Peptides against a protein of PDB entry 6B4J. Designs and how they scored, part 268

Target 1, 315 residues: chain A of PDB entry 6B4J
Amino acid sequence: DITMQWYQQLQDASMQCVLTFEGLTNSKDSQAKKIKMDLQKAATIPVSQISTIAGSKLKEIFDKIHSLLSGKPVQSGGRSVSVTLNPQGLDFVQYKLAEKFVKQGEEEVASHHEAAFPIAVVASGIWELHPRVGDLILAHLHKKCPYSVPFYPTFKEGMALEDYQRMLGYQVKDSKVEQQDNFLKRMSGMIRLYAAIIQLRWPYGNRQEIHPHGLNHGWRWLAQILNMEPLSDVTATLLFDFLEVCGNALMKQYQVQFWKMLILIKEDYFPRIEAITSSGQMGSFIRLKQFLEKCLQHKDIPVPKGFLTSSFWRS

## One batch from the design tools (peptide; made by RFdiffusion4, then SolubleMPNN)

Design b1_p29_7_s4
Fold by OpenDDE base, seed 2:
Structure b1_p29_7_s4 (fold): chain B 315 residues (1-315), chain A 29 residues (1-29)
Amino acid sequence: as target 1 above (315 residues)
Amino acid sequence: EEKEKKEREEELKKLQEKIKELEKEIEEE
């Protein structure tokens, strides 16, 4: 399966990256520990500062991240920090930056769906300039949310139940599995972030270039989901999340083909989702149904709440 | 009703084929 090969290649690249900076991470030297901490802060703090407040602030954050990745010194915690402080500094920063973007999907976007757009536009812009960061974003995303690939991990003979649950994206702590609502909330955040990344371009970049991971991957994701058996509650939830965020962009890009896809979802795929939906899970199903019915009736998909406007970029 | 249903089913099948073609195009890019 080409999709599984791609998944594995990204995971392998991520693992190789970790091995590359192992010397920095495992060092007992006090100076190396300090450098690691400074680099980690320099990579992650700017991402945590991303907000919907002003386009000018977002540009400052972007410029800081790009400067750091370009080997320029940046101010962090009152100190000048550069990836040149250690031979493994760049690899470490790229990895931690990518990890932080995905973590913002998992945490911030999960709680505040509108936060997807400012995070995603920065991530997309950084990905355009630093492809390795993009690959690492995918690797982190795929590992935490296999549904972003998409694939459904299977239980293998001899596998521990906890390990299977982790492969499915559940957090397992002290032999306690995460509650389904919290799990779905985190998965939703990551899918929404991904759906935003594939449609957004940094407005101050070279717009003539092809998006490094554009809407074609959104179409692929939908097609793959529809070719899979639905999972109880998961499929209805994530399909809604994806379409709410990027449905308008897909509609504009693929036009008639996109509408055909929506009809296919309504007429063919819904009965399959319904058949596996329990009475306690009807909320996600009903939400998806109502969304699709409204879109088909109006022959329009609304621009998602929180989409960045020209007014935002002038602020 | 049965005729309309059959026409819709044929259209859906054609749509599924197009979706698969589009998937293939994306995988080849």
Scores: peptide ipSAE 0.029, ipTM 0.573, DockQ to the pose 0.184
Fold by OpenDDE base, seed 4:
Structure b1_p29_7_s4 (fold): chain B 315 residues (1-315), chain A 29 residues (1-29)
Amino acid sequence: as target 1 above (315 residues)
Amino acid sequence: EEKEKKEREEELKKLQEKIKELEKEIEEE
């Protein structure tokens, strides 16, 4: 399976990255610990500062992240910080930055769907300039949300239930699995972030270049989902999240072909979702139903709420 | 049950073929 090979390659690359900076992370030396903490803060704090407030502030954040990844010194916590402070500094920063982007999907976007767009445009722009960060974003995303690949992890004989739950993307703490609503909320945030990344380009970059992970991956994701048996509650939730965020962009890009796909979703795939939907899961099902019916009736998919406008970039 | 399973498998196969055709159409544009 080509999809599973791609998944495994990204996971292997991520694991190799961790091994590369293990000396920095496991060091008992006081100076190395200080450098690690400074680099971690320099990589993660700018991402946490991303907001919908002003395009100028977003540009400053982008420039700071790009400067750090380019080996330039940046100010963080009142200190000058550079990846050149340690031979493993760049790999560590790339990994932690990618992890933080996915974490913002899991936490911030999960709670505030509109936050997907400013986070995604920065992530896309950084990915364009630093492809390794993009691969690490995918690796982190795929590990936390296998549905972003997409694939559905299977229970294997002899596997512990907790390990299977973790493979499905559930958080398990003190032998307690997270509540289904919290799980779906986190998965939704990550899918929405991904759907935003694949359609957005950093406006101050070279737009003539091909998107490093563009809308063709959105089409692939839909095709793969439709070729899989639906999962109860999960498929209805994430399919809605994906289409709400990137459906307008897919419509504009693929036009008639997109509408053919949407008809197939409504006529062929949606009944299969209905067949596995329990009375307690009707919320996600009804939301998807209403979205599909509205889009097909109007022959239009609305621009998602929070989409960045020209006025945002002038602010 | 077996009949319904076969019908679903055939439907899935048809869907997969339709999706492949759509992917091909996009690649040719």
Scores: peptide ipSAE 0.028, ipTM 0.550, DockQ to the pose 0.858
Fold by OpenDDE base, seed 5:
Structure b1_p29_7_s4 (fold): chain B 315 residues (1-315), chain A 29 residues (1-29)
Amino acid sequence: as target 1 above (315 residues)
Amino acid sequence: EEKEKKEREEELKKLQEKIKELEKEIEEE
């Protein structure tokens, strides 16, 4: 399976990255520990500062992240920090930055769907300039949300239930599995972030270059989902999230082809979702139904709430 | 009714095949 090979390649690359900076992370030296913490803060704090407030502030955050990744010194916590402070500094920063972007999907976007767009546009712009960060974003995303690949993890003989639950993306702490609603909320946030990344370009970059992970991956994701048996509650939830965020962009890009896909979703795939939907899971199903019916009736997919406008970039 | 259902199922299958083809085309771009 080509999709699973791609998944595994990204996971292997991510694991190799971790091994590469192990010297920095496992160092008992006080200076190395300080450098590690300074680099971690420099990589993650700017991402946490991303907001919908002003385009100018977003540009400052982007420039800071880009400067750090470019080996330039940046101010973090009142200190000058550079990836050149340690030979493993760049790999560490790239990994932690990518991890933080996905974490913002998991936490911030999960709670505030509109936050997907400012986070995604920064992530996209950084990915364009730093492809390794993009690969690491995918690796982190795929590990936390296998549905972003997409694939549905299978239970293997001899596997512990907790390990299977973790593979599915559930958080398991002290032998307690995460509640379904919280799980779906986190998965939704990550899918929404991904759906935003694939459609957004940093407006101050070279727009003549091809998007490093563009809408073609959105089409692939949809096609792959449609070629899979739906998973109860999960598929309805994430398909809605994806279409709500990037459906307008896909409609504009693929036009008639997109509408054919949407019809297929309604007429073929949706009944398959219905067949596996229990009475307690009708919420996600109903939302998807209403969305599809509305889009097909109006022959339009609305621009998602929180989409960045020209006025945002002038602020 | 049964004939119409069968015709629709065949059309949907053709649509699904076309989507797979389109996926390939878009990935090759």
Scores: peptide ipSAE 0.030, ipTM 0.573, DockQ to the pose 0.232
Fold by OpenDDE base, seed 1:
Structure b1_p29_7_s4 (fold): chain B 315 residues (1-315), chain A 29 residues (1-29)
Amino acid sequence: as target 1 above (315 residues)
Amino acid sequence: EEKEKKEREEELKKLQEKIKELEKEIEEE
């Protein structure tokens, strides 16, 4: 399976990255620990500062992240920090930055869907300049949300139930599995972030270049989902999240072909979702149904709430 | 059950063929 090969390649690259900076992460030296903490803060704090407040502030954050990745010193926590402080500093920062972007999907976007857009445009812009960060974003995303690949992890003989639950993306703490609603919120946040990344370009970059991970991956994701048996509540939830965020962009890009896909979802895939939907899970199904019916009726997919306008970039 | 499974497999195959056609149409653009 080409999709699974791609998944595995990204996971292998991520694992290799971790091994590369293991010396920095496992060091018992006080100075190395300090450098690690400074680099981690320098990589992650700017991402946590991303907001919908002003385009100028977003540009400052982008420039700071790009400067750090470019080997330039940046101010963090009142100190000058550079990836040159340790030979493994760049690899570590790239990994932690990518991890933080995905974590913002998992936490911030999960709670505030509109936050997907400013986070995604920064992530996309950084990905254009630093392809390795993009690959690591995918690796982290795929590991936390296998549905972003997409694939559905299967239980294997001899596997512990907790390990299977973790592979499915559930958090398991003290032998307690995460509640389904919290799980779906986190998955939704990550899918929404991904759907935003594939359509957004950093406005201050070279827009003539091809998007490093563009809308063609959105089409691929939809096709792959439709070729899979639906999962109860999960498929309906994430398909809605994806289409709500990037459906307008896909419609503009693929036009008639995208409408054929939506018709296929409604006519051929919906009965399969319905067949596995319990009475307690009808909320997600109904939401998806109403969205598709509205889009097909109006022959339009609305621009998602929180989409960055020209006025945002002038602020 | 076996009949329903076979019907589902045939429907899935038909769906896969439709999706493949849509993918091809996009690749040709």
Scores: peptide ipSAE 0.031, ipTM 0.551, DockQ to the pose 0.925

Design b1_p29_8_s1
Fold by OpenDDE base, seed 3:
Structure b1_p29_8_s1 (fold): chain B 315 residues (1-315), chain A 29 residues (1-29)
Amino acid sequence: as target 1 above (315 residues)
Amino acid sequence: EEERKKREKELLEEFKAQVEKLLQEEAAR
């Protein structure tokens, strides 16, 4: 399975990255610990500052992240911080930065769907300049949300139930599994972030270059989903999230082919979702149904709420 | 209806092929 091979390659690369900076993370030296903390803050704080307020602020954040990844000193917490402070500094920062982007999907976007766009445009722009960060974003995303690959993890003989639950993306703390609504909320946030990344380009970069992980991957994602049996509640939820965020962009890009796919979803795939949907899961099902019907009726998918306009970049 | 289903199946197969190509391209980067 090519998809699973891709998944595994990204996970292996991520694991190798962790091993590369293990010396930094496990150091007992006080100076190394300080450097680690400074680098971690420098990598993560700018991402947490991303907001929908102004394009100028977003540019400042982008420039700071790019400067850090480029080996330039940046101000963080009142200190000058550089990845050159430690031989493993760059690998560590790339890993933590990628992790933070995914975490913003999991937390911020989950609670505020419109936040997907400013986070995504920064992530896309950084990915264009720093491909390794992009690979690590995918690795983190795939690990936390296997549905972003997509694949459905299977229970294997001898596996602990908790481990299986974690593989599915659930948080398990103190032998208590996360509630379904919270789980779906987090997964939704990550899928929405991903759907935004694949369609957005940083406006101050070389836009003539090919998107490092563009809409073709959105098309791929949909194709893979359609080739899989739906998972109860999850598939209906995430399919809606994905289409709401990037459906308009896919429509513009793939035109007639997009509509053929949407019809296929409505006529073939949707009944399969219905067949596995319980009465308690009707909310996500109905939402997807209404969305598909509306889009097909009007032959249009609306621009998602929070989409960045030219006016945003002038602010 | 049968023709429609056939066309839908063909479309799905085309999408699968496209996916495989895309994944190969990504792996080569």
Scores: peptide ipSAE 0.029, ipTM 0.637, DockQ to the pose 0.512
Fold by OpenDDE base, seed 4:
Structure b1_p29_8_s1 (fold): chain B 315 residues (1-315), chain A 29 residues (1-29)
Amino acid sequence: as target 1 above (315 residues)
Amino acid sequence: EEERKKREKELLEEFKAQVEKLLQEEAAR
């Protein structure tokens, strides 16, 4: 399975990255610990500062992240911080930065859907300049949300139930599994972030270059989802999230082919979702239904709420 | 990196073919 090979390759690269900076993370030296903490803050704080307030502020954040990844000193917590402070500093920062982007999908976007766009445009721009960060974003995303690949983890003989639940993307703490609503909320945030990344380009980069992980991956994602049996509640939720965020962009890119795909979703795939939807899961089902019907009726997919406009970049 | 890009391209081409097949099947019904 080529999809699973790709998944595994990214996971292996991520694991190898962790091994490369193990010396930094496991060091008992006080100076090394200080460097680690400074690098971690320098990598993660700028991402947490991403907001919908002003394009100029977003540019400042981008420039700071790019400077850090380029080996330049940056100010963080009142100190000058550079990845050159430790030979494993760059690998560590790339990993933590990628992890933080995915975490913002899991937390911030999950709670505030409009936050997907400013986070995604920075992530896309950084990915263009630093491909390794992009691979690590995918690795973190795929691990936390296997539905972003997409694939459905299967229970293997001898596997603990908790481990299976974690593979499915559930948080398990003190032998208690996460509630379904919280699980879906987190998955939604990550899918929305992914759907935003694949369509956005950093406006201050070389626009002539091909997107490092563009809309063709969105088309691939849809194709793979449609070739899979739907999962109860999960498929209806995430398919809606994906189409709401990137449906307009897919429509513009693929035109007639996109509409054929949307008809296929409505007429062929949607009944399969309905067949597995319980009365308690009708909310996500109805939401997807209404969205598909509206889009097909109007022959248009609206621009998603929070999409960055030209006025945002002039702010 | 080149090998990665090649693999990604192959994966995408396979999925495109799958999509095209699905679309053709739907158009034939």
Scores: peptide ipSAE 0.030, ipTM 0.597, DockQ to the pose 0.069
Fold by OpenDDE base, seed 2:
Structure b1_p29_8_s1 (fold): chain B 315 residues (1-315), chain A 29 residues (1-29)
Amino acid sequence: as target 1 above (315 residues)
Amino acid sequence: EEERKKREKELLEEFKAQVEKLLQEEAAR
């Protein structure tokens, strides 16, 4: 399976990255610990500062992240910080930065769907300039949300139930599995972030170049989802999240083929979702149904709420 | 009206076939 090979390659690359900076992370030296903390803050704080407030602020954040990744000193916590402070500094920063982007999907976007767009445009722009960060974003995303690949992890003989639950993306703490609503909320945030990344380009970059991970991957994702058996509540939820965020962009890109796909979802795939939907899960199903019916009726998919406009970039 | 419904069904089946082919090709990537 080509998809699973790709998944595994990204996970292996991520694991190798962790091993590369192990010296920095495991150091008992006080100076090394300080450097690690400074680098971690320098990598993660700018991402946490991303907001929908002003385009100018977003540019400042982007420039700071890019400067850090380029080996230039940046101000963080009142200190000058550079990846050159340690031989493993760049690898560490790339990993932590990528991890933080995915975490913002899991937390911030999960709670505030509109936050997907400013986070995604920065992530896309950084990915264009720093491909390794993009690969690490995918690796973190795929590990936390296998549905972003997409694939459904299978239970293997001898596997602990908790480990299987974690593979499915659930958080398990103190032998208690995460509630389904919280799980779906986190998965939704990550899918929405991904759907935003694949359609957005940093406006101050060379837009003549091909997107490093563009809408073709969105089409692939849909194709793979539709070729899989639906999962109860999960499929309806995430398919809606994905289409709400990137459906307009896919419509513009794939035109007639997009509408054929949408008809196929409504007329062929929906009965399969319905067959596995319990009475308590009808909310997600109905939401998806209404969305698709409205889009098909109007032959239009609305631009998602929170999409960055020209006015945003002038602020 | 029956002819219209038949035609609509045929068009839907054609769309399904085209999309299925596309989906299979894309999923294999």
Scores: peptide ipSAE 0.030, ipTM 0.613, DockQ to the pose 0.119
Fold by OpenDDE base, seed 5:
Structure b1_p29_8_s1 (fold): chain B 315 residues (1-315), chain A 29 residues (1-29)
Amino acid sequence: as target 1 above (315 residues)
Amino acid sequence: EEERKKREKELLEEFKAQVEKLLQEEAAR
């Protein structure tokens, strides 16, 4: 399976990256520990500062991240920090940066859906300039949300239930599995972030270049989802999240083909979702239903709430 | 009903093929 090969390749690359900077992370030297912490802060703090407030602030954050990844010194915590401070510094920063982007999907976007867009546009812009960061974003995303690939992890003989639950994307702490609502909330955030990344370009970059991971991957994702059996609650939730965020962009890009796909979802796939939906899971199902019906009736998908406008970039 | 299902399946396969074509075109760039 080509999809699974791609998944595994990204995971292997991510694992190799971790091994590459192991010297930095496992060092007992006080100076190395200081460098590690400084680099970690330099990589992650700017991402946490991303907000919907002003385009100018977003540009400053982008420039800082790009400068760091380019080997330039940046100010962090009142100190000058550079990836050149350690031979594994760049690999470490790329990994931690990518991890942080996905974490913002998991946490910030999960709680505030509109936050997907400013985070995504920075991530997209950084990905364009630093492809390895993009691959690592995918690796982290796929690991935390296998539905972003998409694939459904299978239980293997001899596997512990907790490990299987973790493979499915659940958090398991102290032998307690995460509640379904919290799980879906986190998955939603990550899918929404992904849906935003694939449609957004950094406006101050070279727009003539091809998007490093564009809407074609969104189209692929939909095709794969539709070719899979729906999962109870999960499929309805994430399909809605995806379409709400990038449906308008897909409509504009694929036009008639998009509408054919949407009709297929309504007429063929939606009944399959319904068949596996319990009474306690009707919320996600109904939300998807209403969305599809509205879109088909109006022959339009609205621009998602929080979409970055020209006015945002002038602020 | 069976004919409808057949048509839907064909549409899905066509959709999948279109996606694969797009991916191939991108890989060729």
Scores: peptide ipSAE 0.042, ipTM 0.665, DockQ to the pose 0.699; fails the geometry check

